Peptides against a protein of PDB entry 4IGA. Designs and how they scored, part 67

Target 1, 116 residues: chain A of PDB entry 4IGA
Amino acid sequence: KRVLIVDDAAFMRMMLKDIITKAGYEVAGEATNGREAVEKYKELKPDIVTMDITMPEMNGIDAIKEIMKIDPNAKIIVCSAMGQQAMVIEAIKAGAKDFIVKPFQPSRVVEALNKV

## One batch from the design tools (peptide; made by RFdiffusion4, then SolubleMPNN)

Design b1_p20_7_s4 (from b1_p20_7, 6 letters changed)
Fold by OpenDDE base, seed 5:
Structure b1_p20_7_s4 (fold): chain B 116 residues (1-116), chain A 20 residues (1-20)
Amino acid sequence: as target 1 above (116 residues)
Amino acid sequence: SKEEEALKLYEENQKALEEL
Protein backbone atom coordinates (compact mmCIF):
# COMPACT_ATOMS: atom_id res chain seq x y z
CA LYS B 1 0.00 0.00 0.00
CA ARG B 2 1.05 3.59 -0.73
CA VAL B 3 1.10 6.32 1.95
CA LEU B 4 0.91 10.11 1.57
CA ILE B 5 2.78 11.83 4.43
CA VAL B 6 1.46 15.25 5.48
CA ASP B 7 3.39 17.37 8.01
CA ASP B 8 4.90 20.87 7.93
CA ALA B 9 8.00 19.63 9.81
CA ALA B 10 10.68 18.08 7.60
CA PHE B 11 12.10 15.99 10.45
CA MET B 12 8.68 14.50 11.18
CA ARG B 13 8.14 13.60 7.51
CA MET B 14 11.55 11.93 7.53
CA MET B 15 10.72 9.99 10.70
CA LEU B 16 7.38 8.81 9.34
CA LYS B 17 8.96 7.89 6.00
CA ASP B 18 11.44 5.64 7.81
CA ILE B 19 8.72 3.96 9.89
CA ILE B 20 6.39 3.50 6.91
CA THR B 21 9.10 2.06 4.66
CA LYS B 22 10.46 -0.33 7.30
CA ALA B 23 6.92 -1.59 7.90
CA GLY B 24 6.69 -2.67 4.23
CA TYR B 25 4.64 0.23 2.89
CA GLU B 26 5.52 2.54 0.00
CA VAL B 27 5.67 6.33 0.31
CA ALA B 28 3.45 7.80 -2.41
CA GLY B 29 4.60 11.34 -1.67
CA GLU B 30 4.78 14.18 0.85
CA ALA B 31 2.84 17.37 1.59
CA THR B 32 3.77 20.29 3.86
CA ASN B 33 0.31 21.82 4.43
CA GLY B 34 -3.38 20.99 4.08
CA ARG B 35 -3.84 22.59 0.66
CA GLU B 36 -0.89 20.64 -0.73
CA ALA B 37 -2.27 17.48 0.90
CA VAL B 38 -5.56 17.81 -0.98
CA GLU B 39 -3.73 18.44 -4.26
CA LYS B 40 -1.40 15.47 -3.72
CA TYR B 41 -4.30 13.19 -2.82
CA LYS B 42 -5.97 13.98 -6.15
CA GLU B 43 -2.71 13.46 -8.03
CA LEU B 44 -1.32 10.37 -6.30
CA LYS B 45 -4.48 8.55 -5.14
CA PRO B 46 -2.69 7.06 -2.10
CA ASP B 47 -4.13 4.18 -0.09
CA ILE B 48 -3.40 5.82 3.28
CA VAL B 49 -2.70 9.37 4.54
CA THR B 50 -0.83 10.41 7.68
CA MET B 51 -2.10 13.88 8.60
CA ASP B 52 -0.69 16.60 10.84
CA ILE B 53 -3.13 19.16 12.30
CA THR B 54 -1.30 22.45 12.87
CA MET B 55 -0.11 23.61 9.44
CA PRO B 56 -0.02 26.86 7.46
CA GLU B 57 -2.28 27.52 4.43
CA MET B 58 -4.79 24.86 5.54
CA ASN B 59 -4.94 22.91 8.80
CA GLY B 60 -5.30 19.14 9.02
CA ILE B 61 -8.97 19.12 10.01
CA ASP B 62 -9.95 21.09 6.91
CA ALA B 63 -7.71 18.87 4.78
CA ILE B 64 -9.45 15.76 6.13
CA LYS B 65 -12.85 17.23 5.24
CA GLU B 66 -11.74 18.11 1.71
CA ILE B 67 -10.16 14.69 1.11
CA MET B 68 -13.32 12.97 2.36
CA LYS B 69 -15.31 14.94 -0.23
CA ILE B 70 -12.97 13.60 -2.93
CA ASP B 71 -12.92 10.05 -1.56
CA PRO B 72 -15.41 9.07 1.15
CA ASN B 73 -13.42 5.85 1.64
CA ALA B 74 -10.14 7.65 2.35
CA LYS B 75 -8.01 6.11 5.10
CA ILE B 76 -6.59 8.98 7.17
CA ILE B 77 -4.44 8.57 10.29
CA VAL B 78 -3.92 11.78 12.27
CA CYS B 79 -0.47 12.28 13.78
CA SER B 80 -0.34 15.42 15.94
CA ALA B 81 0.94 17.03 19.13
CA MET B 82 -2.57 18.46 19.58
CA GLY B 83 -3.94 15.48 21.49
CA GLN B 84 -6.65 17.29 23.46
CA GLN B 85 -9.97 15.48 23.80
CA ALA B 86 -11.80 18.11 21.75
CA MET B 87 -9.28 17.82 18.90
CA VAL B 88 -9.52 14.02 18.79
CA ILE B 89 -13.31 14.28 18.64
CA GLU B 90 -13.11 16.87 15.85
CA ALA B 91 -10.71 14.73 13.78
CA ILE B 92 -12.80 11.56 14.09
CA LYS B 93 -15.99 13.46 13.24
CA ALA B 94 -14.22 14.86 10.16
CA GLY B 95 -13.52 11.31 8.98
CA ALA B 96 -10.14 10.26 10.41
CA LYS B 97 -9.77 6.54 11.18
CA ASP B 98 -7.15 6.93 13.92
CA PHE B 99 -5.40 9.58 16.01
CA ILE B 100 -1.79 9.29 17.16
CA VAL B 101 -0.43 11.84 19.64
CA LYS B 102 3.13 13.14 19.42
CA PRO B 103 5.49 12.01 20.82
CA PHE B 104 4.78 8.41 19.85
CA GLN B 105 6.39 5.00 19.58
CA PRO B 106 7.04 3.73 16.03
CA SER B 107 5.00 0.60 16.81
CA ARG B 108 1.91 2.76 17.30
CA VAL B 109 2.22 4.06 13.72
CA VAL B 110 2.71 0.54 12.35
CA GLU B 111 -0.37 -0.71 14.21
CA ALA B 112 -2.43 2.15 12.78
CA LEU B 113 -1.22 1.43 9.23
CA ASN B 114 -2.12 -2.24 9.56
CA LYS B 115 -5.61 -1.59 10.93
CA VAL B 116 -7.03 1.02 8.54
CA SER A 1 -20.91 6.82 18.04
CA LYS A 2 -18.04 8.85 16.61
CA GLU A 3 -17.75 10.74 19.89
CA GLU A 4 -17.51 7.51 21.89
CA GLU A 5 -14.85 6.24 19.48
CA ALA A 6 -12.90 9.49 19.90
CA LEU A 7 -13.10 9.32 23.70
CA LYS A 8 -11.72 5.78 23.62
CA LEU A 9 -8.85 6.87 21.36
CA TYR A 10 -8.15 9.83 23.63
CA GLU A 11 -7.92 7.59 26.69
CA GLU A 12 -5.67 5.12 24.86
CA ASN A 13 -3.41 7.98 23.72
CA GLN A 14 -3.11 9.29 27.28
CA LYS A 15 -2.02 5.86 28.49
CA ALA A 16 0.49 5.56 25.65
CA LEU A 17 2.02 8.93 26.54
CA GLU A 18 2.45 7.85 30.16
CA GLU A 19 4.39 4.79 28.99
CA LEU A 20 7.03 6.80 27.12
Scores: peptide ipSAE 0.436, ipTM 0.883, DockQ to the pose 0.975
Fold by OpenDDE base, seed 4:
Structure b1_p20_7_s4 (fold): chain B 116 residues (1-116), chain A 20 residues (1-20)
Amino acid sequence: as target 1 above (116 residues)
Amino acid sequence: SKEEEALKLYEENQKALEEL
């Protein structure tokens, strides 16, 4: 399966890329904000998206909503430091399949990838 | 409901953070 990685932090994209590839998945591409995420989703049609929340231009919640308009069957895993109860609720209501809080163990990401 | 699912997930995340 092919994964689109969305995070404004280069080091986090690198970390996720390492985890994803070591787990046997392919990286479809990367996006640095929610607007790019929506564009890349249309372009690449990935199987899975890892989505940050706090990003410039467009945040992850809005990106989830826009991607769900494009593909109601999108498989989106949130990966964010913003693990507050209200944020988790908002992300799941927007259409996310999972929510991983930073910091995380790599195994948590792998489990999420395998289950969506 | 989606809210109930989210609340459960939130609690699981809190537990995971405590274990790091």
Scores: peptide ipSAE 0.440, ipTM 0.886, DockQ to the pose 0.969
Fold by OpenDDE base, seed 3:
Structure b1_p20_7_s4 (fold): chain B 116 residues (1-116), chain A 20 residues (1-20)
Amino acid sequence: as target 1 above (116 residues)
Amino acid sequence: SKEEEALKLYEENQKALEEL
């Protein structure tokens, strides 16, 4: 399966890329904000998306909503430092399948990838 | 419900953070 990695932090994209590839998944591409995420989803048609929340141009919640309009069957895993209860509820209501709080263990990401 | 699912995820995430 192919994964689109969305995060404005280069080091986080690198970390996720390492975890994803070691777990046997392919990286379809990367995006640095919500607008790029929507564009890359249409272009690459990935099987799974890892989605940051706090990003310039367009935040992760809005990106989830736009991707769900394009593909109601999209498999989106949120990966964010904003792990408060209200944010988790908002992300799941928007259509996310899972929510991982930063910092995280690599096994948590692998578990999420295997579940969706 | 989606809210119930989110609440469970929140609790699981809190536990995971404490174990780091």
Scores: peptide ipSAE 0.430, ipTM 0.881, DockQ to the pose 0.981
Fold by OpenDDE base, seed 1:
Structure b1_p20_7_s4 (fold): chain B 116 residues (1-116), chain A 20 residues (1-20)
Amino acid sequence: as target 1 above (116 residues)
Amino acid sequence: SKEEEALKLYEENQKALEEL
């Protein structure tokens, strides 16, 4: 399966890329904000998306909503430091399949990838 | 419901953070 990695932090994208590839998944591409994520989703048609929340231009919640409009079957895993209850609820209601709080163990990401 | 699902996920995440 191919994964689109969305995070404004280059180091986080790198970390996720390592985890994803070592787990046997392919990285379809990367996006650095929510607007770019929507564009890349259309372009790359990934199987899975890892989605940050706090990003410039467009936040992750809005990106989830836009992607779900494009593909109601999108498999989106949120990966964010914003792990408060209200945010988790908002992300799941928006259409996310999972929510991983930063900091995280690599195994948590792998489990999420395997489950969606 | 989605809210109940999210609440469970939230609780699980809190536990996971404590294990780090």
Scores: peptide ipSAE 0.404, ipTM 0.873, DockQ to the pose 0.963

Design b1_p20_8_s1 (from b1_p20_8, 8 letters changed)
Fold by OpenDDE base, seed 4:
Structure b1_p20_8_s1 (fold): chain B 116 residues (1-116), chain A 20 residues (1-20)
Amino acid sequence: as target 1 above (116 residues)
Amino acid sequence: MDKRYEEIQKLVEKVKKELE
């Protein structure tokens, strides 16, 4: 399966890329903000998206909503430092399939990838 | 397992079920 990695932090994208590839998944591409994420989703048609929340241009929640409009069956895993219950609820209601709080263990990401 | 992970996972499942 192919994964689109969305995060404004280069180091985080690199970390996720490492985890994803070592787990046997392919990286479809990267996006650095929510607007780019929506564009890349249309372009790449990934199987899974890892989505940051706090990003410039467009935040992750709005990106989730836009992607869900494009593909109601999108598989989005949120990865965010904003682990408050309210944020989790908002992300899931927007359409995310899982929510991973930063900092995370690689195994947690793999678990999410395998489950969605 | 990390308590944070457990709590979030339980919440995710709860919300998803609620949306069904």
Scores: peptide ipSAE 0.558, ipTM 0.894, DockQ to the pose 0.765
Fold by OpenDDE base, seed 2:
Structure b1_p20_8_s1 (fold): chain B 116 residues (1-116), chain A 20 residues (1-20)
Amino acid sequence: as target 1 above (116 residues)
Amino acid sequence: MDKRYEEIQKLVEKVKKELE
């Protein structure tokens, strides 16, 4: 399966790329903000998206909503430092399949990838 | 297992169920 990695932090994208590839998944591409994420989703048609929340231009929640409009079957895993209850609820209601709080264990990401 | 992970996972499942 192919994964689109969305995070404004280069180091985080690199970390996720390492985890994703070691787990046997392919990285479809990367996005640095929500607008780019939506654009890349249309372009790459990934199987899975890892989505950050706090990003410039467009935040992850809005990106989730836009992607879900494009593809109601999108598989989005949130990966964010903002692990507040309200944020989790909002993300899931927007269409996310899972929510991973930073800092995370690589195994948690792999588990999420395997379950969506 | 990390408590944070468990709590979030439980919440995720709860919300998903409510959306059904």
Scores: peptide ipSAE 0.573, ipTM 0.898, DockQ to the pose 0.769
Fold by OpenDDE base, seed 3:
Structure b1_p20_8_s1 (fold): chain B 116 residues (1-116), chain A 20 residues (1-20)
Amino acid sequence: as target 1 above (116 residues)
Amino acid sequence: MDKRYEEIQKLVEKVKKELE
């Protein structure tokens, strides 16, 4: 399966790329904000998306909503430092399949990838 | 897996059930 990695932090994208590839998945591409994420989803048609929440241009919640309009079957895993209950609830209601809080263990990401 | 992960996972599953 191919994964689109969305995060405004280059280091985080690199970390996720390492985890994803070591787990046997392919990286479809990367996005640095929600607007780019939506565009890349249309372009690359990835199987899975890892989605940050706090980003410039467009936040992760809005990006989830837009991607779900494009593909109601989209598989989105949120990966964010914003682990408050309200944020988790909002992300799942928007269409996300899982929510991973930063900092995370690599095994948690792998489990999420395997379950969506 | 630590306590953080379990708590968030429980919440995710709870919300998913409520949306069904």
Scores: peptide ipSAE 0.558, ipTM 0.896, DockQ to the pose 0.840
Fold by OpenDDE base, seed 1:
Structure b1_p20_8_s1 (fold): chain B 116 residues (1-116), chain A 20 residues (1-20)
Amino acid sequence: as target 1 above (116 residues)
Amino acid sequence: MDKRYEEIQKLVEKVKKELE
């Protein structure tokens, strides 16, 4: 399966790329903000998306909503430092399949990838 | 697995169930 990695932090994208590839998944591409995420989703048609929340241009919640308009069957895993209950609820209601709080263990990401 | 993990997982499952 191919994964689109969305995060404004280069180091986080690198970390996720390492986890994803070691787990046997392919990286479809990367996006650095929500607007780019929507564009890349249309272009690459990935199987799974890892989505940051706090990003410039467009935040992750809005990106989830836009991607879900394009593909109601999109499989989006949120990875965010914003682990407040309200944010979790909002992300899942927007269409995300899971929510991983930063900092996370690699095994948690792998579990989410395997589950969706 | 720590306490944060379990709490978030329970919340995710709860919200998903409510959306069904």
Scores: peptide ipSAE 0.583, ipTM 0.902, DockQ to the pose 0.745

Design b1_p20_8_s2 (from b1_p20_8, 8 letters changed)
Fold by OpenDDE base, seed 1:
Structure b1_p20_8_s2 (fold): chain B 116 residues (1-116), chain A 20 residues (1-20)
Amino acid sequence: as target 1 above (116 residues)
Amino acid sequence: MDERHEEVQKLVEKVKEELK
C-alpha cells in the first residue's frame, strides 16, 4: 500500500517515511501543508494518508474535510501533538480513521497503518 | 506507550462507534 505523508516539519516527514518503509509500505509522496495534501491526494491517489494538524496555508482538519469530499473512502491517520479531546473528536468526525499523539512509538504508527 | 496515548485510543474508538 502507498502512503501520502503530510506534515509541515521535514524531520517528522523523515521519521514517518522511515517507519512506513520499514513496515513494508511504499511512500507515495509528501505534502507540507493542507493545500498540498489535497493536491497530492488527487495526483497520487494514495491508499493511506498520515495527516498533521497544525500546518500553514491549510490545517489538517480542513484538509481531511476536503479529501473526504474527493474520496469518501479515504484512509486518513492523524499524527499530531494536539491530543486534546476536542481535537480528537473533531478529526474523527471529519473522517479520520485514527489519531496518534506525538511523540509516538513506531509500533503505534505501524498498528494504525495495518488497521485502516 | 503512556496513559495519554491510551486515553486517545479509547476516545477514537468511542467516537467511531457513535458515528455508526
Scores: peptide ipSAE 0.682, ipTM 0.933, DockQ to the pose 0.815
Fold by OpenDDE base, seed 2:
Structure b1_p20_8_s2 (fold): chain B 116 residues (1-116), chain A 20 residues (1-20)
Amino acid sequence: as target 1 above (116 residues)
Amino acid sequence: MDERHEEVQKLVEKVKEELK
């Protein structure tokens, strides 16, 4: 399965790439904001998306909503430092399948990838 | 896994169930 990694932090994208590839998944591509995420989703047609929330141009919640319009069956896993209850609820209601709080253990990401 | 992660997981499952 191919994963689109969305995060404005280069370090986080690199970390996720390592976890994803070691788990046997392929990285379809990367996006640094929500607008790029939507564009890359259309272009690459990934199987799974890891989505940050706090990003410039377009935040992760809006990106989730836009991707869900494109593909109602999209598999989106949120990875965010913003683990407040309200944010979790909003992300899941927008269509995310899971929510992982930063900092996280690699096994948590792998579990989410395998479950969606 | 710390308390924060467990709480979030429980909340995710709760919200998903409510959306069914």
Scores: peptide ipSAE 0.680, ipTM 0.932, DockQ to the pose 0.776
Fold by OpenDDE base, seed 3:
Structure b1_p20_8_s2 (fold): chain B 116 residues (1-116), chain A 20 residues (1-20)
Amino acid sequence: as target 1 above (116 residues)
Amino acid sequence: MDERHEEVQKLVEKVKEELK
């Protein structure tokens, strides 16, 4: 399976890339904001998306909504420091399949990848 | 996995069930 990594932080994208590849998945590409995430989803047609929430240009919630319009079967896993209950609820209602709070253990990401 | 992660996971499952 191919994964699109979305996060405005370069170090976080690097960390996720390492986890994803070591778990046996392929990285389809990367995006640094919600607008780019939507564009890359259309272009790359990934199997899974890891999505940050707090990003410039377009936030992760709006990106989830736009991707779900394109592909109602999209598999989106949120990875965010914004672990407040309201944010978790909003992300899942928007269409995300899981929500991982930063900082996280690699095993948590792998578990999410395997379950979606 | 600590307490915060457990709480979030429980909340995710709760919301997903409510959306069915």
Scores: peptide ipSAE 0.674, ipTM 0.932, DockQ to the pose 0.788
Fold by OpenDDE base, seed 4:
Structure b1_p20_8_s2 (fold): chain B 116 residues (1-116), chain A 20 residues (1-20)
Amino acid sequence: as target 1 above (116 residues)
Amino acid sequence: MDERHEEVQKLVEKVKEELK
């Protein structure tokens, strides 16, 4: 399965890429903000998206909503430092399949990838 | 897995159930 990695932090994208590839998944591409994520989703048609929340141009919640309009069956895993209950609820209601709080263990990401 | 992560996982499952 192919994964689109969305995060404005280069270090985080690098870390996720390492985890994803070591788990046997392919990286479809990367996006650095929500607008780019929506564009890349249309272009790459990934199987799974890892989505940050706090990003310039367009935040992750809005990106989730836009991707869900394009593909109601999109498989989106949120990876965010914003683990407040309200944010978790908002992300899941927007269509995310899981929510991983930063900092996280690699095994948590792998578990999420395998379950969506 | 620390308490924060467990709480989030439980909340995710709860919200998913409520959305059915």
Scores: peptide ipSAE 0.680, ipTM 0.933, DockQ to the pose 0.755

Design b1_p20_8_s3 (from b1_p20_8, 9 letters changed)
Fold by OpenDDE base, seed 5:
Structure b1_p20_8_s3 (fold): chain B 116 residues (1-116), chain A 20 residues (1-20)
Amino acid sequence: as target 1 above (116 residues)
Amino acid sequence: MDERQEEVEKLVEEVKEALK
């Protein structure tokens, strides 16, 4: 399966890439903001998306909503430092399948990838 | 796994059930 990694932090994209590839998945591509995420989703049609929330241009919640319009069957895993209850609820309502708070254990990401 | 991770996982499942 192919994964689109969305995060404005280069080090976080690198970390996720390492976890994803070691788990046997392929990285379809990367995006650094919500607008780019939507564009890359249309272009690459990945099987799974890892989605940050706090990003310039377009935040992760809005990106989730736009991707779900394109593909109602999209598999989106949120990965964010903003683990407040309200944010978790908003992300799942928008269509996310899971929510991982930063900092996270690599095993948590792998479990999420395997379950979506 | 820290307490915060467990709390979020529980909340995710609760919200999913509520959306059904």
Scores: peptide ipSAE 0.640, ipTM 0.886, DockQ to the pose 0.854; fails the geometry check
Fold by OpenDDE base, seed 1:
Structure b1_p20_8_s3 (fold): chain B 116 residues (1-116), chain A 20 residues (1-20)
Amino acid sequence: as target 1 above (116 residues)
Amino acid sequence: MDERQEEVEKLVEEVKEALK
């Protein structure tokens, strides 16, 4: 399966890319903000999306909503910082299938990938 | 499982059930 990684932080994208690749998944591409995520989803048609919902200057929830409009069957895993329970809940309501709390262990990411 | 992850999981599960 091919994964689109969405996160404004380069180091986080790098970390996720490593985990995803080692788990036997392919990285379809990367996005650095919500608008780019929507564009990349259309372009790459990934099987799974990891979506940062704690991005500064932009709400990842909006990206989820837009992707779900494009593809109601989208498989989105949200990545959220500590203390963002409300955002996680909103992400699930918007259509996200699973969530990961930062900081996370690689095994948790793999579990989420395998679950969706 | 991390305690933080588990706590949020409980909340999410409740939300998922409510969305059914």
Scores: peptide ipSAE 0.186, ipTM 0.755, DockQ to the pose 0.578
Fold by OpenDDE base, seed 4:
Structure b1_p20_8_s3 (fold): chain B 116 residues (1-116), chain A 20 residues (1-20)
Amino acid sequence: as target 1 above (116 residues)
Amino acid sequence: MDERQEEVEKLVEEVKEALK
C-alpha cells in the first residue's frame, strides 16, 4: 500500500518514512501542510494518509474534511502531539480512522497502518 | 493536557461507536 505523509516537520516526515518503508509500505509522497495534503491526495490517490494536525496554511482537521469530500473512503491516520480529548473527537468526527499521539512508538504506527 | 495513547485509543473507539 502507498502512504501519503503529511507533517510540517521535516524530521517527523523522515521518521514516518523510515517506519513506513521498514514496515513494507511504499511512500506515495509528502506534504508539509493541509493544502498540500489535499492537492497531493488528488494527484497521488494514496491508499493511506498519515496526518499531522498543527500545520501552517491549513491544519490537519480541515485537511481531513477536504480529503473526505474528495474521497469518502479515504483512510486517514492522525499523528499529532495534540492528544487532547476534544481534538481526538474532532479528528474522528471529521473522518480519521485512528489517532496516534506524539511521541509514539514505531510499532503503534505499524499497527495503525495494518488495521486500515 | 494531552491524553496518554492508551486513553486516546479508548476514546477513538468510543467516538466511532457513537457515530454509528
Scores: peptide ipSAE 0.637, ipTM 0.892, DockQ to the pose 0.525
Fold by OpenDDE base, seed 3:
Structure b1_p20_8_s3 (fold): chain B 116 residues (1-116), chain A 20 residues (1-20)
Amino acid sequence: as target 1 above (116 residues)
Amino acid sequence: MDERQEEVEKLVEEVKEALK
């Protein structure tokens, strides 16, 4: 399966890429904000998306909503430092399949990838 | 304040069940 990694932090994208590839998944591409995420989703048609929330240009919640309009069956896993209850609820209601709080263990990401 | 990992996982499942 192919994964689109969305995060404005280069270090975080690198970390996720390492986890994803070691788990046997392919990285379809990367995006640095929500607008780019939507564009890359259309272009690459990935099987799974890892989505940051706090990003410039367009936040992750809005990106989730736009991707779900394109593909109602999209498999989106949120990875965010913003783990408040309200944010979790909002992300899942928007269409995300899971919510991972930063900092996280690699095993947590692998579990999410395997479950969606 | 951010929730612990276990609390977030539980909340995710609760919300998903409520949305069925």
Scores: peptide ipSAE 0.638, ipTM 0.896, DockQ to the pose 0.526

## One batch from the design tools (peptide; made by RFdiffusion4, then SolubleMPNN)

Design b1_p21_1_s1 (from b1_p21_1, 6 letters changed)
Fold by OpenDDE base, seed 2:
Structure b1_p21_1_s1 (fold): chain B 116 residues (1-116), chain A 21 residues (1-21)
Amino acid sequence: as target 1 above (116 residues)
Amino acid sequence: SMMEEIERRNEEVRKLVEELL
């Protein structure tokens, strides 16, 4: 399966890329904000998206909503430092299938990838 | 420990997700 990685932090994208590839998944591409995420989703048609929340241009919640309009079957895993219950609820309501809190263990990401 | 706290926080959120889906 192919994964689109969305995070404004280059270090985090690098970390996720390492985890994703070591787990046997392919990285379809990267996006640095929610607007780019929507564009890349249309272009690349990934199987899975890892989505940050706090980003410039467009936040992760709005990006989830826009991607779900494009593909109601999109498989989106949120990966964010904002692990408050309210944010988790908002992300799931928007269409996300899982929520990983930063910092995280690689095994948690692999678990999410395998379940969606 | 820090690692235990990381695991605890993620487990709490994971359980919430399971309740919501």
Scores: peptide ipSAE 0.752, ipTM 0.955, DockQ to the pose 0.982
Fold by OpenDDE base, seed 1:
Structure b1_p21_1_s1 (fold): chain B 116 residues (1-116), chain A 21 residues (1-21)
Amino acid sequence: as target 1 above (116 residues)
Amino acid sequence: SMMEEIERRNEEVRKLVEELL
């Protein structure tokens, strides 16, 4: 399966790329904000998306909503430092299938990839 | 430990997700 990685932090994209590839998944591409995420989703047609929340141009919640309009079957895993209950509820309500709090263990990401 | 705390935070959120889906 192919994964689109969305995060404004280059280091976080690198970490996720390492975890994803070591787990036997393919990285379809990367996006640095929600606007790019929507565009890359259309272009790459990934099987899974990892989505940050706090990003410039367009935040992750809005990106989730836009991707879900494009593909109601999209498989989106949120990865965010904002683990408050209200944010989790909002992300799932928008269409996300999982929520991983930063910092995280690599195994948590792998489990999410395998389950979604 | 720090690792246990990271796991605990993620477990709490995971359980919430399971309740919401």
Scores: peptide ipSAE 0.743, ipTM 0.952, DockQ to the pose 0.980
Fold by OpenDDE base, seed 5:
Structure b1_p21_1_s1 (fold): chain B 116 residues (1-116), chain A 21 residues (1-21)
Amino acid sequence: as target 1 above (116 residues)
Amino acid sequence: SMMEEIERRNEEVRKLVEELL
């Protein structure tokens, strides 16, 4: 399966890329904001998306909503420091299938990838 | 430990997700 990694932080994208590849998944591409995420989703048609929330241009919640308009079957895993219950509820309501809180263990990401 | 706290926070959120889906 191919994964689109969405995070404004280069370090976080690097970390996720390492976890994803070591778990046997392919990285389809990367995006640095929600607008780019929507564009890359259309272009790359990934199987899974890892999605940050707090990003410039377009936040992760809005990006999830836009991706779900494009593909109602999109598999989106949120990965965010904003682990408050209200944010989790909002992300799932928008269409996300899982929510990982930063900081996280690699095994939690692998578990999410395998489950969605 | 820090690792235990990371696990606890993620487990709490994981359970919430399972309740919502």
Scores: peptide ipSAE 0.752, ipTM 0.955, DockQ to the pose 0.982
Fold by OpenDDE base, seed 4:
Structure b1_p21_1_s1 (fold): chain B 116 residues (1-116), chain A 21 residues (1-21)
Amino acid sequence: as target 1 above (116 residues)
Amino acid sequence: SMMEEIERRNEEVRKLVEELL
């Protein structure tokens, strides 16, 4: 399966890319904000999206909503910072299938990828 | 430990999500 990684932090994208590839998944591409995420989803048609919802300048929830309009069957795993429980709830309401809390263990990422 | 804290955070959010779904 192919994964689109969305996070404004280059370090987080690199970490996720390492975990995803070591787990036997393919990285379809990367996006640094919600607008890029929507564009890349249309372009790449990934099987799974990891979506940061803690981006300060771009609403990850809005990106989820737009992707769900494109593909109601989209498999989105939201990545949230500690203390952002309300945003995780909103992400689930928007159609996210699972969540990961930062900081995370690699095994948790793999579990989420395998579940969706 | 960090591992225990991560597990606690995941479980806390999981419970909230399950209540919503």
Scores: peptide ipSAE 0.143, ipTM 0.704, DockQ to the pose 0.583

